Peptides against a protein of PDB entry 3ESW. Designs and how they scored, part 15

Target 1, 322 residues: chain A of PDB entry 3ESW
Amino acid sequence: NNIDFDSIAKMLLIKYKDFILSKFKKAAPVENIRFQNLVHTNQFAQGVLGQSQHLCTVYDNPSWHSIVLETLDLDLIYKNVDKEFAKDGHAEGENIYTDYLVKELLRYFKQDFFKWCNKPDCNHCGQNTSENMTPLGSQGPNGEESKFNCGTVEIYKCNRCGNITRFPRYNDPIKLLETRKGRCGEWCNLFTLILKSFGLDVRYVWNREDHVWCEYFSNFLNRWVHVDSCEQSFDQPYIYSINWNKKMSYCIAFGKDGVVDVSKRYILQNELPRDQIKEEDLKFLCQFITKRLRYSLNDDEIYQLACRDEQEQIELIRGKTQ

## One batch from the design tools (peptide; made by RFdiffusion4, then SolubleMPNN)

Design b1_p9_4_s4 (from b1_p9_4, 5 letters changed)
Fold by OpenDDE base, seed 5:
Structure b1_p9_4_s4 (fold): chain B 322 residues (1-322), chain A 9 residues (1-9)
Amino acid sequence: as target 1 above (322 residues)
Amino acid sequence: SLEIIEKLL
């Protein structure tokens, strides 16, 4: 009996697909109970859920994408991308163009577009006066600031003129297109939207130890790539643990199609205690939220994303020496 | 940047 290996291979592929798809079916009652208990009893789990409800969907706004693309100097951006792509990219295929685009967006954003704000300039004295600013504390937003999803306003007094300058910490990324200044939160927020506006697969990475960055899914590299707008950094996940010698406990990535614990990518040394949640419960939580985010996707989309997830998990386990 | 580290600390 000639074993039809092709028929067997096809059958195995079908069964494998069906098995993968079965994992993304509606959650069982027991899983729902576990989820509800976890988010009600564990503050960290509740925080992850709360962040997922915002970060996984907020950037998927076509009107915002249009506003971003209208605001950026696209001619400059694409000119620079084309210039770099023309040097090396043709030999490596079209997918590398997107990596050049992300690298240029990092350059453009840091060098040409957005400003780091330790202290604001004095509203009265003008530009380059931040050295004269003394922090007085923080307060709630006024009626105007409240329109732009502002939770807190830092208050500064000018030592030169005595006037008060407000630095509202806006969470509205469209307002950030106007203000063009902030710290890691504002940088990552707007830069995440910028990357999404180019149709890229992007995740927002939250680190418990008060930093935030992005990940971009490179079709060329066929993996998630570290992207930090503050550092103009592409594919340098080690910068926090090694270069900064930063101690970290959790890094959680939030994207349209999933929530993933990416701590293993970034926490290479000086790991802080992971005592906020049981590892099994965190894994369950991320998988459960991811499953919910994918409920409306078709079988092919679910399968492709599941394959991507498996590849990422293998990468995170193997501790790829980059 | 060193400036970010100084703020996080």
Scores: peptide ipSAE 0.009, ipTM 0.510, DockQ to the pose 0.012
Fold by OpenDDE base, seed 1:
Structure b1_p9_4_s4 (fold): chain B 322 residues (1-322), chain A 9 residues (1-9)
Amino acid sequence: as target 1 above (322 residues)
Amino acid sequence: SLEIIEKLL
């Protein structure tokens, strides 16, 4: 009996696909109960859920993408990308063009577009007056500031003229296109939207120890790539643990297609206790939210994303960027 | 990996 190896291979592939797809079916009643109990009893789990409800979907806004593209100097950006691509891009293939685009967006954003704001300039004295500003504390937003998803306003007094300057911490990224200033939160928020506006696969990475950054899925490298707009950094996940000697416990990535614990990519040394949730419960939580985000996708999309998830998990275990 | 399985099939 000639064993039809091709038929067996096809059958195994079908069964394997069906097995993978079965993991992304609607949650069983027992899983729903486990999820509800977890988010009700564990504050960290509730925080991850709350962040996912915002960060996984807020940037998928076509009207915002249009406003971003109308605001950026696209002629300058593409001129610089084309210039860098022309040096070596043809030898590596056309997919590398998107990596050059992200690198230029990092440059453009930090050098030409956005400003770090430790203290605001005095509204009365004008530019380069932040050295004269004394913090007085924080207040709630006024009626105008409240229109732009502002939860907190930092208040400063000018030592020179005595006037009060307000620094509203806006969470509306469209308002940030106007103000063009902030700290790591505002930088990451707007930069995530910018990358999404170019049609890129992007995740927002939250670190429990008061930092935030992005990941971009490179088709050239076939993996998630670290991107920090504050640092103008591309593919340098080690900068926090090694260069900054930062102590960290959790790094969670939030994207439209899933929530992933990416701590292993960034926490290379000086790991803080992971005592906020059981590891099994965190894994369950991220998988449960990811399943929910994928409920509307077709079987082919689910399968392709599951393949990416598996490759990422292998990468995270091996500690080698393939 | 799924990719390895798909390349082997």
Scores: peptide ipSAE 0.013, ipTM 0.560, DockQ to the pose 0.154
Fold by OpenDDE base, seed 3:
Structure b1_p9_4_s4 (fold): chain B 322 residues (1-322), chain A 9 residues (1-9)
Amino acid sequence: as target 1 above (322 residues)
Amino acid sequence: SLEIIEKLL
């Protein structure tokens, strides 16, 4: 009895594909009830949902992508990418080129384009006067600042001239292309848009302990890669837990195709209590939001994304210390 | 993983 192993394998693959696709069918009434109860009873779940409604889709704006590409020095960027790519002896057309692009964008953004703003310069005294600035607190935006999705304005007094300088915390990334300054929030917001503008698959990572960064899906590495614009960091997920000795509880990644708990990638030591939500409820929440984000995708797209998700979960479980 | 099965086919 020659068991046709090839026919059995093909049949198993078909059944497996059908099984995977079946998980992405319309949510059952019981799942909807569980979801609604969770977001209404758990503040952390409500926060994750609220963030997903913004962060998963806001950067998928072709008009914004055009404005970004028109604002950046593309000639300088590509010149530097080509130079470093050629220096390492890579052939044209290798998937690794995109990793070089992201590394150059990190360099360009930190060194040539954007500025860290701990305190603003005095509007009256001019450049390099931030040392003379005393914080007075925060207030709501004025009529002009409100046009650019500003929730808070930090107020500073100049010790030299006595004048007030406003530092609006803009959430409009297009306004950030003009202002070219901020803290981790502004850095990550604009840099996420920049990466998206190059057609890259990007997630926004929120850490509960007041930091934010990106992940980029490298086709060369075939995985999600840590990217921090503030640190000019590529593929260094350990920097927070090890280098900074930062204590952390949750890291959640928000992308167009899903919401994923990526805490295991970044929390390598100094783990804080994960007491904001039950682990099973967080897993359910992320899966439920992800399922909703994929509702309009075709079967092939759903299947490819599900395969990628499985690979990521295996990576996160295996705890590969890079 | 399906990828392992696909590589075995």
Scores: peptide ipSAE 0.011, ipTM 0.559, DockQ to the pose 0.147; fails the geometry check
Fold by OpenDDE base, seed 2:
Structure b1_p9_4_s4 (fold): chain B 322 residues (1-322), chain A 9 residues (1-9)
Amino acid sequence: as target 1 above (322 residues)
Amino acid sequence: SLEIIEKLL
């Protein structure tokens, strides 16, 4: 009996695909009940859900992508990418080119485009007057600021002229293309949109301990790559735990196709208690939201993403970049 | 890796 190993292999692959796809079927009634109970009883779970409803989809806006591409100096960006790509002589084509693009976008964004704002300059005294600014607190947005999804406005008084300067914390990334300034929130928000505007697979990473950054899926490296616009950092997930000696409890990545606990990538030491939710419940929550985000995808797309998810989980367990 | 399985198929 010649065992047709090829036919057996094909059959096993089909059955494996079917098994993987079965995990992404519509949630059972019991899973829906568990999800509803979790988000109603656990504040952290409610927060993750709320963030997913915004961060997973907001950047998938073609009109915003057009505005971004029209606003950036694309000639400068591509000139620099082409220059760096030509130096390294990589025959690996388009896959490595995107890594150079992301590195240039990090440079361009930090050096040429966006500004860090600890304190605003005085609106009356002009540039380089932030040293004269005293914080008075925060308040709600006015009617004009409210047009740009502003949740809070920081208020500053100039010690020199006595005038009040408002620093609106805009959540509208298109407004950030105009203002060209902010802190980690504004930086990450706009930079996430910028990366998405180039057609890249991008996630927004929220850290519970008041920092945010991106991940980019590198086709060259075949993995999610740490990207921090504030730090001009590419593939340096250790910077928070090691360089900053930051204590952290949770890092959650939010993307179009999923929500993932990426804490193991970034929390290398000084781990804070993970006491906000049970680990099993967090895993369930992320998986449940991920399933919802994939409901409109075809079987091939679901399968490819599930393969990517499994590779990432293996990476996160091994602590080794493949 | 799934890629190894797909290459073996």
Scores: peptide ipSAE 0.008, ipTM 0.534, DockQ to the pose 0.134

Design b1_p9_5_s1 (from b1_p9_5, 7 letters changed)
Fold by OpenDDE base, seed 4:
Structure b1_p9_5_s1 (fold): chain B 322 residues (1-322), chain A 9 residues (1-9)
Amino acid sequence: as target 1 above (322 residues)
Amino acid sequence: NIEKALEIL
């Protein structure tokens, strides 16, 4: 009896696919009850849900992508990408080109496009006057600032002229294309949109200890890659724990296809207590939200994403052992 | 990944 090993392998793959797909079927009533109870009783869970409702979908806006691409110096960007790509002896059409593009977008964004704002310049005295600015506190947005998803406005007084300067903390990334300044929040927000505008798979990473960055899915590296626009950093997940000696408890990645606890990638030392939620409940929450985000996808898309999730989980387990 | 395990077989 010649065992048709090819037929057996095909049958095993089909059964495995069916098993994977079974996990992504509509949530059982018990899972819905667990989810509702969790988000109503746990503030951290409610926060993760609230962030997912915005961050997982807001950047998938074709009109915003067009505005971004019209605003950027694409000729400069691609000229620099092509130059560095050719210098390293690569040919056009290689999957590695997107890694060069992301590296140039990091350079362009930090050096040519966007500005870090510790303090604003004085609106009356002009550029390079931030040293003369004294913080007076924060207030709510006015009627104009509120049009651009402004949560708070920082108020500064100029020590030279006495005038007040408002620094609105805009959450509208299209307004950030105009203002071209901010802190980690504004940087990450606009840079996430920029990467999405190039058709890239991108996640927004929230750290509980007041930092935010991106992850890009490199088709060349076949994994999620750390990307920090503030640092012009590509594939350096260690910078926070090692270089900054930052203490951290949670890093949560938000993307169109899921929500993932990526803490293991970034928290290499100085781990703070993870006391905001039970680990089992956080895992359940992320899986439940991810399942909801995939409800409109076909079986092949769900399967491919599940394979990617498994690879990432293996990476996140192995990374603690290196 | 079961696919990688099957490529080794």
Scores: peptide ipSAE 0.006, ipTM 0.425, DockQ to the pose 0.177
Fold by OpenDDE base, seed 2:
Structure b1_p9_5_s1 (fold): chain B 322 residues (1-322), chain A 9 residues (1-9)
Amino acid sequence: as target 1 above (322 residues)
Amino acid sequence: NIEKALEIL
């Protein structure tokens, strides 16, 4: 009996694809009940859901992408990318070009485009006056600031002239293209939009212990890559736990096609108690939101993403022996 | 990728 190994392989592939696709079918009534109960009873779950409703979709705006591309010095960016890419003699293929692009965008954003704002300069005294600024607290936005999705305004008094300077914490990334300043939130928000505007697969990573960064899916490396605009960091997930000695409990990645607990990538030491939700419930929550985000995708897209998810889960379990 | 793994078989 000549075992037709090709026929068996094809049949196994079909059955495997069908099995994978079956996991992304419309949630059973019991799963919907579990989800509703979880988000109503667990504050952390409610927070993850709320963030997913914004972060998974807000950056998929073609009008915003156009505004970004019109605002950036694309000639400088591509000139620098081409210069670095040419040094490698194209030996690693075209897929590495996007890694060079992301590295240049990190450089350009930190050095040429955006500024860190610990304290604002005095609006009256001008540049380099932040040392003279005393925080008075925070308040709600005024009528103008509220137009740009501002939840909080930090208030500062100048010790030199006595004038008040407002530092609105804008969540509108298009307003951030104008203001060109902020902290980790504004940096990550605008930088996520910038990466998306180049057609890249990007996730926003939220850390419970008050930090945020990006992940980029490198086609060259065939994985999610840590990207921190504040640090000009590419593929250095260890910087928080090792270099900063930061204690962390949760890192959740939010992307167009899914929500993923990426804590294992970033929490290498000094893990804080993961007491906000049961691990099984967090896993269920992320999977449930991910299914919802994929409801409009075709079977081939779902299958490709599911293969990517499985590879990421294997990576997160093994730890990168880099 | 299981497809690439099966192309090697």
Scores: peptide ipSAE 0.000, ipTM 0.405, DockQ to the pose 0.146
Fold by OpenDDE base, seed 1:
Parts: sequence; structure tokens; C-alpha cells
Structure b1_p9_5_s1 (fold): chain B 322 residues (1-322), chain A 9 residues (1-9)
Amino acid sequence: as target 1 above (322 residues)
Amino acid sequence: NIEKALEIL
């Protein structure tokens, strides 16, 4: 009997696909109870859920994508991408072009578009007056600032003219296209929207120890790539643990298709205690939210994403960027 | 990935 190995392989693939798809079916009543109890009893779990409800969906706005693309100097961006791409002679194929695009967007954003703001300039004295600014504290937004998802306004007094300057901490990324200034939160927020506006697969990475960055899924590298707009950094996940000697406990990635604990990619040394949640409960939480985000996807989309998830988990376990 | 394992067979 000639064993039809091709038929067996096809049958195994079908059964494997069915097995994978079975993991993404609607949560059982017991899983819903476990989830509700976890987010009710664990503050860290509640925080991750709250962040997922915003960060996983807010950037999927076609109207915002249009406004971004109308605001950026696309002619300059593509001219620079084409120039860098032409140096490699197309030997690596067309998929590498997107990596050049992300690298140029990092350059453009940091050098030409957005500004780091430790202290604002004085509204009366004009540009390059931040050195004359004394912090007075923070207050709630006024009626105008409240229109742009502002929770906090930093207040500064000019030592030269005595005038008060307000620095609203806007969470509306469209307002950030106008203001073009902020700290890591504003940088990452707007840069995540920029990458999404080019149709890229992007995640927002939250670090518990007061930093935030992006990940981009490179089709050329076939993996998630570290992207930090503040640092103009591409594929340097070691920068925090090694270069900064930063101590960290949790790094959680938030995307439209899932929530993933990416701590192993970034926490290479100086790990802080992971005492906010049990590891099994964090794994369950991320999987549960990910399932919920995928409920509207078809079987082929679910399967492709599950294969990508498996590859990422293998990468994170091996500690090797392949 | 089982697909890659089956491509090798």
C-alpha cells in the first residue's frame, strides 16, 4: 500500500488548523468567570484591560489616517526612502522597502516634525525661552483643552516676563499634529498613528517603568521589530536594558489583533520583581483579550495570526532575534 | 511551524 504522504500531510494540516481555530472560539462560561474575577481582584489586570480597550482600537480610524497623510511631507519621505532603497540594488526584494519607510519615518519624525518638550517656551517671549520657565505644578484642563482628551495641564511661569504658560498633556493624536511637541507619551501616541496611517501592522508597547514605544511587523524580517520614535531607533530592543541600564518588570504590547507580554524581548538584565500578577494569570489575561479582539475575523485570518503568534513565542523563548 | 515541517517532508 503506497502511503500517500501528501494526503496524510494535507489531513494533518487540516487537523492542526482546526485545533488552532478551536483555541480562538468564543470563551467558555468558566473562562468568562475567571476573567471577570481576575480584573475585579487584580489592579494590574484591570489596568491592562483598560489600556487594551483604548490602545487596541483607537488608531484604526480612517479619518485620522487621512489627516495624518495630508499633514506629512510625503514627497520628502518617499524621496528619501527611494534614495536609500536604490543603494541596495533590490537584491533583498520589495518587502525591504517597508523597513526603509519605517526608518525614514523615524528620521523625519524626530528631525523634521516633532519636538521634545521638557519645558514649554514662554507664550509671550517666544521660541527658545524654555530655560526661563519655572514649573508651578499641574491642574485640570480648561474648556478648550478638554476638547482634545487632556487630563492634565502643566503650569509654568516665565522668570523674565512673569507670564503663565500652559502645557496641556493632550492624548488626542490629531491635536499633536498641530502642537508637534511632547514627551514619550505624546511621541509614541502620534508615531503609532503615523505608522498605522501607512497601513502597517503596529503595536503600542507599554513599560510599567514609565516608558512607551512601538513595534512594527516587518514582512521582510518576518517578525515584530522594535521602533522607538524618541530614540530614532529601529530593531534595537536591547537599548533600555543594556544601553540605559534600565530596570524593568513588564512590557505589554497592544495591537488591533492582540495583547502580548513582550517583556522577554526588552528585559535582558536588571529585571525587577514581577509581583503585580501571577504569570499564569497574565498569560490567561493576554490570551483572553486577544481572543476577544479576533472574534470578528475569519478562520484564515485567525490561523495566520495564530501562526505569527507561535513564531513570536518561539522567538521570545529563544532570546534570539532571528 | 507545522507547515514548515511538512514542506521539508
Scores: peptide ipSAE 0.005, ipTM 0.416, DockQ to the pose 0.174
Fold by OpenDDE base, seed 3:
Structure b1_p9_5_s1 (fold): chain B 322 residues (1-322), chain A 9 residues (1-9)
Amino acid sequence: as target 1 above (322 residues)
Amino acid sequence: NIEKALEIL
């Protein structure tokens, strides 16, 4: 009896695909009740939901992508990518080219395009006057600042001329293309949009302990890659826990296709108590939001994403920082 | 994953 192993393998693959797809069917009434109860009773869950409603969709804006690409020095960027790609002896058409592009975008953004702003320069005294600025506190936006999704304005007094300078904390990434300055929030916000504008698969990573960064899905590496625009860092998930000795509790990644607890990638030591939500409830929450984000996708897209999710979960369990 | 198990067969 020649067992047709090929026929058995094909049948098992079909049944496995059907089983995976069955998990992404519309949520049962009991799951909806559990979700609603969780987000109404747990503040951390409510925060994750609120962030997902913005961060998972805001960067998927074709008009913003066009404005970004028109604003960047694309000739300089691609010239530098091509130079470094050729220097390392890669052939044209290799999937690794996109990793070189992301590395150059990190360089370009930090060195040529955007500025870190601890304190603003004095609007009256001009450039390089931030040393003369004393913080007076924060206030609400004025009528002009309010047009650009500004929630808070930091107020500074110049010790030299006595004039007031406003530093609005804009959340509109298109306004950040003009202002070209900020802290980790403004950096990550605009840089996430920049990466999305190149057609890349990108997640926004929120850390509960006041830091934010990106992840990019490398087709060459076949995994999510850490990307921090503030640090000009590519594939260095250890920098926070090891190099900074930062204490952290939660890292949550927000993308168009899902929400994932990525804490295990970044929290390698100095773990803070994970006491904001039960681990089972956080897992349920992320899976439930991810399932909702995929409701409009076809069976092949759902299956491909589910395979990618499973690979990521295996990576996160194995603790292989490659 | 079943795909990796089938690549080994």
Scores: peptide ipSAE 0.000, ipTM 0.403, DockQ to the pose 0.183

Design b1_p9_5_s2 (from b1_p9_5, 7 letters changed)
Fold by OpenDDE base, seed 2:
Structure b1_p9_5_s2 (fold): chain B 322 residues (1-322), chain A 9 residues (1-9)
Amino acid sequence: as target 1 above (322 residues)
Amino acid sequence: NIEKALQIL
C-alpha cells in the first residue's frame, strides 16, 4: 500500500486549519456569560476592555493617515531610510526596508519632530522657561481644549512673570501633530498613529506601572518588535526591567487584530504581584476580545493571524535568547 | 511625497 504522504499531509493541513478556525467561531453562550461576569466583577478586566475599545481601532483612520503623511518630512525620512538601506547592499531582501523605516521614524520623531515636556515653557516668557514653572495641580479642559479629547489639563505658574500656563494632556493624536510635545502617553499615541500611517502592523503596549510603548510586526524578523518612541528604541524589550530596573506587573498589547498579554517579553526581573486578575481569566479575556476583533475577517486571514499568535506564544514561553 | 509612501504599502 503506497501511503500517499502528500494526500495525508494535505488532509492534515485542512483538518488543522479547520481546528484553528473552530477556535475563532462565534463565542458560545457560556463564554459570553463568563466575559460579562468578568468585566462586571473585575476592575482590571473592565480597564482592559475599555482600552481595547479605543486602542484597537482608533488608529485605523485613513483621514488621519493622510494628515500624518502630509505633516511629516517624507523626503527627509525616505532619504535617510534609502541611505541606511543602501549600506546593507540589499542582501537581506526588501522586508528589512520596513525595519529601517521604523528606525528612521524613531530618529525623526525624537530628534526632529516631537519634544518631551516635563514642564511647559511659560506662554508669556517664551522658550526655555520651563525651569521657572511651578505646578499648581490639574483641572478639567476648557471649551477649546475639550474639542481635542482632553481629559486633564496641568496648570503651571511662572515664578518670573506670575502668569498661568496650561498644559492640556490631549488624547487626539491630530492635535499632537500641532502641539509637538508631551510625555510617554502623547509620544506613544502619536507615534502609534505615525507607524499605522505607513501601513505597518502596530500594537499599543500599556504597562500598568505608568509607561506605554509600541510593538511593530517586522516581516523581516517575523515577529513583534519592541518600539519605544521616547527612548528611540528598536528591539530592546529589556530596557525597562534591566536598564531602568523597573518593577512591573502587566504589559498588555492592543492592536487591530488582537489583545495580547506581552508581560513575559518585558518583565524579565523585579516582577510585581499579578494580583489584579486570575491568569486564566486574563488569558480568557484577551482571547475573547481578540475573537471579537476578528469577527469580520475571512477564514484565511483568521488562520494567518492564528499562526502568528501561536508563534508569538512560543516566543513568549521560550524567552528569546537573543 | 504621498506617492512614495503608497509605493511601500
Scores: peptide ipSAE 0.000, ipTM 0.336, DockQ to the pose 0.018
Fold by OpenDDE base, seed 3:
Structure b1_p9_5_s2 (fold): chain B 322 residues (1-322), chain A 9 residues (1-9)
Amino acid sequence: as target 1 above (322 residues)
Amino acid sequence: NIEKALQIL
């Protein structure tokens, strides 16, 4: 009896695909009740849901992508990518080109495009006057600032001329293309939009301990890659725990196709108590939101994403210290 | 940078 191993393998693959797809069916009534109870009773869960409603969708805006691409020096960017790509002896058409693009976008953004703002320059005294600025506190936006999704304005007094300078904390990434300054929030917000504008698969990573960064899905590396625009960092998930000796509790990644607890990628030492939610409830929450984000996808898209999710979970468990 | 980590805390 020649066992047709090829027929058996094909049958097993079909059954496996069907089994995976069955997990992404519409949530049962009991799952909806569990979800509703969780987000109403747990503040951390409510925060994750609120962030997912914004961060998972806001960057998927074709009009914003056009404005970004029209604003950046694309000739300089691609010239530098091509130069470094050729220098390393890569052939045209290799999937690694996108990793070079992301590395150049990190360089360009930090060195040529955007500025870190601890304190603003004095609007009256001009450039390089931030040293003369004293913080007076924060206030609400004025009528002009309110047009650009501004929640808070930091107020500074110039010690030289006595004039007041306003530093609005804009959440509109298109306004950030004009202002070209901010802290980690503004940096990550605009840089996430920039990466999305190049058609890349990108997640926004929120750390509970007041930092934010990106992840990019590298087709060459076949995994999610750490990307921090503030640090000009590519594939260095250890920088926070090891280099900064930062204490952290939660890192949550928000993308168009899912929400994932990525804490195990970034929290390598100095772990703070994970006491904001039960681990089972956080896992359920992320899976439930992810399932909802995929409701409009076809079976092949769902299956491909589920395979990618499983690979990521294996990576996060194996704790490959890169 | 350690200085930046201290500014974020």
Scores: peptide ipSAE 0.008, ipTM 0.493, DockQ to the pose 0.013
Fold by OpenDDE base, seed 4:
Structure b1_p9_5_s2 (fold): chain B 322 residues (1-322), chain A 9 residues (1-9)
Amino acid sequence: as target 1 above (322 residues)
Amino acid sequence: NIEKALQIL
């Protein structure tokens, strides 16, 4: 009896696919009850849900992508990408080109496009006057600022002229294309949209200890890659724990296809207590939200994403052992 | 990944 090993392998793959797909079927009533109870009783869970409702979908806006691509110096960007790509002896059409594109977008964004704002310049005295600015506190947005998803406005007084300068903390990334300044929040927000506008798979990473960055899915590296626009950093997940000696408890990644606890990638030392939620409940929450985000996908898309999830989970387990 | 395991077989 010649065992048709190819037929057996195909049958095993089908059964494995069916098993994976079974996990992504509509949530059972008990899972819905658990989810509702968790988000109503745990403030951290409620925060993760609230962030997922925005960050997982807001950047998937074709009109915003067009505005971004019309605003950027695409000729400069691609000229620089092509130059560095050719210098390293690569040919057109290689999957690595997208890694060069992301590296140039990091350079372009930090050096040519966007500005870090510790303090605003004085609106009356003009450019390079931030040293003369004294913080007076924060207030709510006015009627104009509120049009651009402004949560708070920082108020500064100029020590030279006495005038007040408002620094609105805009959450509208299209308004950030105009203002071209901010801190980690504005940087990450607009840079996430920029990467999405190039058709890239991108996640927004929230750290509980007041930092935010991106992850890009490199088709060349076949993994999620750390991307920090503030640092012009590509594939340096260690910078926070090692270089900054930052203490951290949670890093949560938000993307169109899921929500993932990526803390293991970034928290290499100085781990703070993870006391905001039970680990089992956080895992359940992320899986439940991810399952909801995939409800409209076909079986092949769900299966491919589940394979990525498994690969990432293996990476996140191995990364603590290196 | 079961697919990688099956490619080695």
Scores: peptide ipSAE 0.006, ipTM 0.435, DockQ to the pose 0.177
Fold by OpenDDE base, seed 1:
Structure b1_p9_5_s2 (fold): chain B 322 residues (1-322), chain A 9 residues (1-9)
Amino acid sequence: as target 1 above (322 residues)
Amino acid sequence: NIEKALQIL
């Protein structure tokens, strides 16, 4: 009997696909109870859920994508991408072009478009007056600032003219296209929207120890790639643990298709205690939210994403960027 | 990756 190995392989693939798909079916009543109890009893779990409800969906706005693309100097961006891509002689194929695009967007954003703001310039004295600014504290937004998802306004007094300058901490990324200034939060917020506006697979990474960055899924590298707009950094996940000697406990990635604990990618040394939640409960939480985000996807989309998830988990366990 | 393993068979 000639064993039809091709038929067996096809049958095994079908059964494997069915097995994978079975994991993404609607949560059982017991899983719903576990989830509700976890987010009710654990503050860290509640925080991750709250962030997922915003960060996983807010950037999937076609109207915002149009406004972004109309605001950026696309001619300059693509001219620079084409120039860098032409140096490699196309030997690596067309998929590498997107990596060049992300690298140029990092350059453009940091050098030409957005500004770091430790202190604002004085509204009366004009540009390059931030050195003359004394912080007075923070207050709530006024009626105008409240239109742009502003929760906090930093207040500064000019030592030269005595005038007050307000620095609203806007969470509306469209307002950030106008203001073009901020700290890591504003940088990451707007840059995440920029990458999404080019149709890229992007995640927002939250670090518990007061930093935020992006990940981009490179089709060329076939993996998630670290992207920090503040640092103009591409594929340097070690920068925080090694270069900054930063101590960290949790790094959580938020994307339209899932929530993932990516701590192992970034926490290479100086790990802080992971005492906010049990590891099993965090794993359950991320999987539960991910299932919920995928409920509207078809079986092929679910399967492709699950294969990508498995590859990422293997990468994170091996501690090697392949 | 079962798909890669099955492509090698």
Scores: peptide ipSAE 0.000, ipTM 0.416, DockQ to the pose 0.174

